# Designs tried in a protein design run: peptides against a protein of PDB entry 3OIQ. Part 147

Target 1, 212 residues: chain A of PDB entry 3OIQ
Amino acid sequence: KNRIFVSSSKDFEGYPSKAIVPVQFVALLTSIHLTETKCLLGFSNFERRGDQSQEDQYLIKLKFKDRGSERLARITISLLCQYFDIELPDLDSDSGASPTVILRDIHLERLCFSSCKALYVSKHGNYTLFLEDIKPLDLVSVISTISTKSTNSSKHSSSELISECDLNNSLVDIFNNLIEMNRDEKNRFKFVKLIHYDIELKKFVQDQQKVL

## One batch from the design tools (peptide; made by RFdiffusion4, then SolubleMPNN)

Design b1_p26_2_s4 (from b1_p26_2, 11 letters changed)
Fold by OpenDDE base, seed 5:
Structure b1_p26_2_s4 (fold): chain B 212 residues (1-212), chain A 26 residues (1-26)
Amino acid sequence: as target 1 above (212 residues)
Amino acid sequence: SLLEELQKTLKELFEKEKEDIENEEF
């Protein structure tokens, strides 16, 4: 089945009440919720939705049912956090309790850009997104991609039907939304509060602010 | 690499749970 690129989580409102659809999107990691019974990742593109929370627009599940699959979910979360330099509480606490990880508002400290492949599964009008694959995107690479408007359709990016244009447009939209949030005095998001706020990001934001 | 290990682990999890994912109850 062809994978569908999703630019907004509102697209799912038009999806069938009973379907299995492979999807892909680009968003910022906003939350991690790992417990004994579930693993959820929150992602957002920060699209304005009136007075609704802009956080966790894409709720993605890692399913597990046994100790073996739970271990794979924990390893997946550990490796993802290592990639984004997210500090996890020491999982090695001698209390034989399953490690619980609850992180929220990750985007206030780190911009964790992610290209996600998921399976949309719906029944009776309810749906769940299940994580199939994740590609963390380096911020320097994201800034470079937006800045260069790379006309290099290198035909050599793997046979995945996602237009380089859809990825680039989504990255631009996310940055524009972050710039609007940064300008809003009521919004907690500020670029200067990011742990990795550097001269390159500062310059890029200043240049993008002149176009908006 | 860290990325290859992440993607491999996630793929193993997804394939292990695939039948239960496709049959999710709501």
Scores: peptide ipSAE 0.730, ipTM 0.971, DockQ to the pose 0.983
Fold by OpenDDE base, seed 1:
Structure b1_p26_2_s4 (fold): chain B 212 residues (1-212), chain A 26 residues (1-26)
Amino acid sequence: as target 1 above (212 residues)
Amino acid sequence: SLLEELQKTLKELFEKEKEDIENEEF
């Protein structure tokens, strides 16, 4: 089946009440919830939805049912956190309790851009997104991609089912939403509070703020 | 690479759980 690019988590409101659909989206990692029984990743593009929370707009499940699959889920989360320089509590505690990881509001400290492939599964009008693949995106690469789209669409025939246009539009939309959040005095998100806030990000934000 | 290991591990998990994912109860 062809994979569908999703620009908004609202698109799922129009999906069939019983379906299995491969999807793909781009968003920021906002939360990690790993327990003995489940693993959930929260992602958001920070699309404004009235008075609703902008966090965890995409709740993505890693399913496991045995110790072998639980181990694979834990390794997946560890590797993802290593890629984003997210400090996890020591998962190696020899205490026979499965390590619990609860991280929230990750976007307040780090911009963890991610291209996600998921399986949308629905029954009786309820749905779950299951993580199939993840590609962390480097912030420097994201900034470069947004900045260069104004000048040259180099048709790199990436064999990925995503239109380079859809990816880049979603990245622009996320940054625009973050700029709006940064301007809102009531919003906790501020670019200057990011651990990785540097001269390049500062300049990029200042240049984007002139266009918005 | 770290990315290749991440993607490989996640793929192994997804393929192992695929039948139960497709048959998720709600």
Scores: peptide ipSAE 0.731, ipTM 0.971, DockQ to the pose 0.983
Fold by OpenDDE base, seed 4:
Structure b1_p26_2_s4 (fold): chain B 212 residues (1-212), chain A 26 residues (1-26)
Amino acid sequence: as target 1 above (212 residues)
Amino acid sequence: SLLEELQKTLKELFEKEKEDIENEEF
């Protein structure tokens, strides 16, 4: 089945009430909710949705049903957090209580850009997104990708049906949304409060702000 | 690499749960 690139989580409102659709999107990690019974990752592109929270626009489930799959989910979360330098409580603690992890508003401290492959599954008009694959994107690579006008149509093989343009456009949109949030005095998001705020990010934001 | 380990672990989880994912109850 062809994977569909999703630019907005509103696209799912038009999806079939009974379907299994492979999708891909790019977004920032905003939340982690790991309990004994569920693992949910929140992602957002910070698309304006009126008065609704801009966090957790993509709620992605890691399904587990037994201790073995729960362990794989915990390892997945640990490795993801290690990649983004997110401090977690010890998830490997031999204490017979599965650790509960609830992180929110991750984007206020770290820009955790992620290219996600998910399976959209719907029944009776309800849907769930299940995480199939994730590629964390480093901020330097994101900035470089946006800054380099992709004048080089490097003929990368036709097998990734997702246009490099769709990814790049979504990355630009995310940054533009973050710039708008940064300009809003009521918004908690500020680039200068990011733990990894450096001269490169500062310069990029300043240059991008002149275009908006 | 860390990325390869992440993707491998997630793939193992997804493939293990795939039947139950495709048959999710709502």
Scores: peptide ipSAE 0.732, ipTM 0.971, DockQ to the pose 0.978
Fold by OpenDDE base, seed 3:
Structure b1_p26_2_s4 (fold): chain B 212 residues (1-212), chain A 26 residues (1-26)
Amino acid sequence: as target 1 above (212 residues)
Amino acid sequence: SLLEELQKTLKELFEKEKEDIENEEF
């Protein structure tokens, strides 16, 4: 089955009540919930959804059933957090209790852009997204990608695979949504509160704010 | 690389759990 690019988590409302569909999306990491029985990653593109929380629009599961798969899930989370410079409580604590990690609102401190491949699995109208692959995206690379494409409508007619255009459109949409959140006085998100807020990000946001 | 290790570990997890993922109970 061909992988489907998903621009909105609302797209899943139109998906079959019984299906297995490989999907891909781009979003910000918003939460990590690792327990003894499951791991959930929250992602969001911050698409406006009425009164619903803009966080955790994509709930992605890492399934594990035994100590070996739990270890792989834990290592996966550790490596992901290492990539984003997210401080984890010591997952290696020799206390024979499986470490619990609960992180929320990650986007308030760090913009953790992620290209995710997942398996959509549905039964009886319920669905779960299972993480298949993740590519963390560097913020400088994201900014450069958005900035360069605003000037060059180069029709790269590359083949049927998930268009580099879909990825870039989603990145633009995320930034636009973040700019709107930053303008809202009631929204907790502010670019100036990001740990990695620098001159480059400041300039990029200021330039994008003039177009919106 | 860190990315290669992340992707490898996640792939190993996904393939190990694939049957149970495809048979998820709701």
Scores: peptide ipSAE 0.732, ipTM 0.971, DockQ to the pose 0.965

Design b1_p26_3_s1 (from b1_p26_3, 11 letters changed)
Fold by OpenDDE base, seed 2:
Structure b1_p26_3_s1 (fold): chain B 212 residues (1-212), chain A 26 residues (1-26)
Amino acid sequence: as target 1 above (212 residues)
Amino acid sequence: KKSLEELSEEEKEELDELYDEYLKKL
């Protein structure tokens, strides 16, 4: 089956009540939930959903059923946190308990752009998303990609089923949504509160704000 | 559709089993 690019987590409302569908999306990492029994990653594109929280629009499970899958999940979380410079709470496991990590609202401090491959799994109208692959995206590279109208469709091989257009459109949509959130006085999100808020991001946001 | 947070543990387990069955067929 071909992998489907997902622009909105609302697309899953139209998906079959019993299916397995490989999907791909780009979103911001919003939460990490690692316990003794489960590992979840929350992502959002911050699409307006009325009065609903804009957080965790994509709730992605990591397999966490055996020691091997638990180890893989913990390594995945560690590598993501290292890449995005996310401070994990000191895992001072003086108690011998498996460290519990619950991070929320990650987007308020860091823009963690991520390209995710997931498996949509549904039965009886219920669904979950399982992580297949995650590629963290560098913010400078994201800004560059949006700023440079990519006229160069380099002939990358037919196996990466994401159109470069779908990725770029979703990145633009995320930034547009963040600009709207930044303009809303009731919204907690502010670009100036990001730990990595630099001159490049400031300039990019100012230039995008002129188009919106 | 219910969000993952709105699912019962039994509904979650049924989806986890369906995923495990899929992985065994790969």
Scores: peptide ipSAE 0.495, ipTM 0.913, DockQ to the pose 0.846
Fold by OpenDDE base, seed 4:
Structure b1_p26_3_s1 (fold): chain B 212 residues (1-212), chain A 26 residues (1-26)
Amino acid sequence: as target 1 above (212 residues)
Amino acid sequence: KKSLEELSEEEKEELDELYDEYLKKL
């Protein structure tokens, strides 16, 4: 089955009540929930959804049933946190209990752009998303990609992969949503509060704000 | 549709089983 690109987590409302569908999306990492019994990653594109929290629009489950899957989940979390420079609480608690990691609102401090491959699994109208693959995206690369697309309307017909168009459209939509959140005085998100807020990001945001 | 957080443990287990059955067929 071909992998479906998902631009909105609302798309899953229209998905079959009993299906297994490979999907892919791009979103910001918003939460990490690692306990003794489960591992979840929250992602969001910050699409406006009425009064609902804009966090965790994509709640992705990592398999966490056996020592092999648990190890893979922990390694995945460690590598993501290392890549995004997310401080994990010191996992070296002398208590032989597997460390619990609960991070929320990651997007308030760091823009953790991620390209996720997941499996949509549904039964009886209920669904979950299982992580298949994750590619962290560098913010400088994201900014450069959006900036170059805004100037180059060149139809590069590149083949069978998720159209560079869908990826780039989702990245633009995320930034537009973040700009709207930044303009909202009630919203906690502010670009200037990001730990990695630099002159490049500042300039990019200022230039995007003129187009919106 | 219910969010993953709104699912009962039985409903979660049923989805986990369906995923495990899928993985066994790969």
Scores: peptide ipSAE 0.495, ipTM 0.912, DockQ to the pose 0.817
Fold by OpenDDE base, seed 5:
Structure b1_p26_3_s1 (fold): chain B 212 residues (1-212), chain A 26 residues (1-26)
Amino acid sequence: as target 1 above (212 residues)
Amino acid sequence: KKSLEELSEEEKEELDELYDEYLKKL
């Protein structure tokens, strides 16, 4: 089955009420919710949705039902947090109780760009997204990709590759939304409050602000 | 459509079962 690129979590409003659809999106990691019974990742592209919270627009479930799936979920969270320099409590603690981890508003401190593959699973009009794969994206690489406008039309004709256009458009849209949030005095998001705010990010934001 | 937070535990279980059935067919 062809994987569908999703530019907006609103696209799911039009999806079938009973289906399994492989999807892919790019968004910022906004939350991690790990309990004894559940593992959820929140993502957002920060699209304006009226007065609704812009956080957790994509709530992605990791399978967490047995020792094997729980271990895979914990390893996935650990690897993501190591990649983004997110401090977690030791998840392998010999105390037998898996630590509860609840992180919110990750985007206020770190821009954690992630390319996610998920399964849209729906029944009776209700849906959930199950994580299939996650690729963390380096911020310098994201900035370079947007700046170069390199539609490298490398004709990798495999039906599984996101069009480089869809990826680039989504990355641009996310940055534009972040610029708008940064301009809003009521919004908590500010680029200058990011732990990794450097001269390169500053210059990139200033150059993008001239186009908006 | 309801968000995952708005789903009952029964509605979540039905989606989890549908996912588990999908995984068994791979």
Scores: peptide ipSAE 0.493, ipTM 0.912, DockQ to the pose 0.840
Fold by OpenDDE base, seed 3:
Structure b1_p26_3_s1 (fold): chain B 212 residues (1-212), chain A 26 residues (1-26)
Amino acid sequence: as target 1 above (212 residues)
Amino acid sequence: KKSLEELSEEEKEELDELYDEYLKKL
């Protein structure tokens, strides 16, 4: 399946008005919305968009229509939250009410880098994104990838090189956008407020800030 | 194009149906 890498959620404005297109992007997890009737994941690259919120630039729907899809959605949310050390309200409440989870502004506390595969689904010019697959990315691995690939483009096939170059460029762009947000006194995002803010991240941010 | 938040429930349902039809063909 030819999967299109998406660097900006604005790209979808140019997409067909009636299509199903497999896409891939990398972004930060910004929100989780799990109710009795729907499951949504918000992602952002924090690309500057005029007066639009920089949050939830990629609103990804999980199928939530039957017991099987609901279970898959809940497991997906649980696994993501476990990986990113996100505290979920006890999903095991003995009250037979489906647990509601509404988390917003996740990026203010944790940098949850995620490689997403989705289906762009459009009809009559309206579109939605359905989650196909999600891979959480380790922040140390993201930092190392950005730091090392300035020097070694050797030995993978041209198709893998494009997808890996696109991934790295998007990761760099996200960090650059976060650095700009961190410099803005009006922006709520600050690296020093991240729960996982360590010496490695501090050094990386300081080194990137000198290049910008 | 309208964002998912700007879609009516009917417009969302139509997209959900199109996705469900796609899944049935996999």
Scores: peptide ipSAE 0.495, ipTM 0.912, DockQ to the pose 0.826

Design b1_p26_3_s2 (from b1_p26_3, 12 letters changed)
Fold by OpenDDE base, seed 1:
Structure b1_p26_3_s2 (fold): chain B 212 residues (1-212), chain A 26 residues (1-26)
Amino acid sequence: as target 1 above (212 residues)
Amino acid sequence: KKPLEELSEEEKEELEELYEEYLKKL
């Protein structure tokens, strides 16, 4: 089955009421919800949706049905948090209860760019997204990709059906949305409040702000 | 379409069953 690139979470409104569709998107990690019974990841590209919260536009469920899937979900969360330097609350509760992780507004402290593969699963017009694969993206690599406008198809692995054009457009759109949020005095998002706000990111944002 | 968190547990379970049936056919 061909995997569909999704530029907007609104695209799912037009999707079939009963289907299983492989999809892919690029977005920022905004939330993590790990409990004893479920694991959810929130993502956003911060598209303006009127007065609605811009967080968790893509709510992705990890399979959490058995000990094997639960273990895989916990490992996935641990690896993502390790990659993005996200401090997990001390998971070592001496009570043999699986640690609960509830993180929100991750984008206020860290830009966690992620390339996601998911299954759109729908019945009766309701839908969920199940995670198939996640690739964290390095911020320096994201900045370099946007800056070079390099349509040079470096044939990185022929298995990612993401058009380099679709990826680049989505990354640009995310940064443009973040710049608009940063300019809004009412928005909590500010680039200068990011823990990883460095000279490179500062320069990139300043250069993009001149074009917008 | 309602977001996942606005679905009933029955509606969530039906989607999960459909997903599990799909995985068994792979």
Scores: peptide ipSAE 0.466, ipTM 0.907, DockQ to the pose 0.799
Fold by OpenDDE base, seed 5:
Structure b1_p26_3_s2 (fold): chain B 212 residues (1-212), chain A 26 residues (1-26)
Amino acid sequence: as target 1 above (212 residues)
Amino acid sequence: KKPLEELSEEEKEELEELYEEYLKKL
């Protein structure tokens, strides 16, 4: 089955009540929830949805049923946190208790852009998203991609057909939403509070603010 | 549709079973 690019988590409202659909999206990592029994990743594009929290618009499960899947989940979390410079407690603690990790509001300190592949799984009108693959995106690369409108029509194989247009549009939409949040005095998000706030990000935000 | 956090444990288990059945067919 072809993988569907998802621009909004609202798209799932129109999805079948009993289906398995491979999906792909780009969003910011907002939360990590690792316990003894579950592993969840929260993502958001910060699309306005009334008065609801804009966090965790995409709640993604990692398989966590056996020692093999638990190990894979822990490795996935460790590698993501290493890539984004997120401090984690040692997940391999000899204490016999699997460490609990609960991180929220990650986007307030770091813009963790991620390209996710997931399975939409639905039954009885309920749904969940299971992680299949995750690619962390470098912020400098994201900024450069948006700024250059680089149609790299380079022949990457038909299996990685994210429409480069769909990816770029979603990245632009995320930045536009963050700019709106930054302008809102009631919103906790501020670009100047990001740990990695630099001259390049500052310039990019200032240039995008002139178009909005 | 209820968000994943508002699902009962039985409703979550049914979705996980459907996922595990899918993985066995791959």
Scores: peptide ipSAE 0.465, ipTM 0.906, DockQ to the pose 0.843
Fold by OpenDDE base, seed 2:
Structure b1_p26_3_s2 (fold): chain B 212 residues (1-212), chain A 26 residues (1-26)
Amino acid sequence: as target 1 above (212 residues)
Amino acid sequence: KKPLEELSEEEKEELEELYEEYLKKL
């Protein structure tokens, strides 16, 4: 089955009540929930959804059923946190209990752009998303990609089923939504509060604000 | 559709079983 690019988490409302559908999306990492029994990653593109929190629009399960899957989940979380410079609470508690990690509102401190492959799994109209693959995206590369509007559709291998256009459109939409949130006085999100707020990001945001 | 957080543990397990059955067929 072809992988479907998902631009909105609302698309899942129209999906079959009993299906398995491979999907792909781009979003910001918003939460990490690792316990003894489950591992969840929250993502958002910050599409307007009324008065509800715009975090966790894509709640993605990592398989966490046995020691092998638990180990893979913990390694995945560790590698993502290392890539995004996310401080994990010290895992070295002398208590032989598996450390619990609960991080929320990650986007308030860091823009963690991620390209996710997942399985949409549904039964009786209920659904979950299981992680298949995750690619963290470098913010400088994201800014460069949006700024250059690469008209050169030449030579990306036929193996990544995402059109470069779908990726770029989703990245633009995320930044536009963040700019709207930054303009809203009631919204906690502010670009100037990001730990990695630099001259490049500042200039990019200022240039995008002129198009909106 | 209910968000994942509003699902019962039984409804979650049913989705996990369906996923595990899918993985066994790959």
Scores: peptide ipSAE 0.467, ipTM 0.907, DockQ to the pose 0.817
Fold by OpenDDE base, seed 4:
Structure b1_p26_3_s2 (fold): chain B 212 residues (1-212), chain A 26 residues (1-26)
Amino acid sequence: as target 1 above (212 residues)
Amino acid sequence: KKPLEELSEEEKEELEELYEEYLKKL
């Protein structure tokens, strides 16, 4: 089955009530929820949803049913946090106590762009997303990709056609939403409060703000 | 559709079983 690119988490409202559908999206990591019994990653594009929280628009479950899947989930979280420079407690405690990690509002401190492959799994109109793959995206690479009109269609093989356009559009939409949040005095999100706020990001935001 | 947070534990388990059955067929 072809993987479907998802631009909005609202798209899942129209999905079948009984299906397994491979999906892919790009979003910011907003939360990490690791307990003894579950592992969840929250992502958001910060699309306006009326009065609903803009956080965790994509709630993705990692398999967490056996020691093998638990270990894989912990390794996945450790690698993501290492990539994004997120401080975690040592998950490899020899002490047999699995550390609980609950991080929220990650986007307030760090822009953790992630390309996620997931399985949409639905039954009886309920659905969950199971993580298949995650690729962290470097912010400099994201900024460069948006700033450079992708005139170089490097013919990478037709089988992983996420339209480079769909990826770029989603990245632009996320930044536009963040710019709107930054302009809102009631919104906690501010670019200047990001730990990695540099001259490059500042310039990019200022240039995007002139177009919006 | 109810988000994952609004699902009962039985509803979550049923989705997990469906996922595990899918993984066994790959």
Scores: peptide ipSAE 0.469, ipTM 0.908, DockQ to the pose 0.848

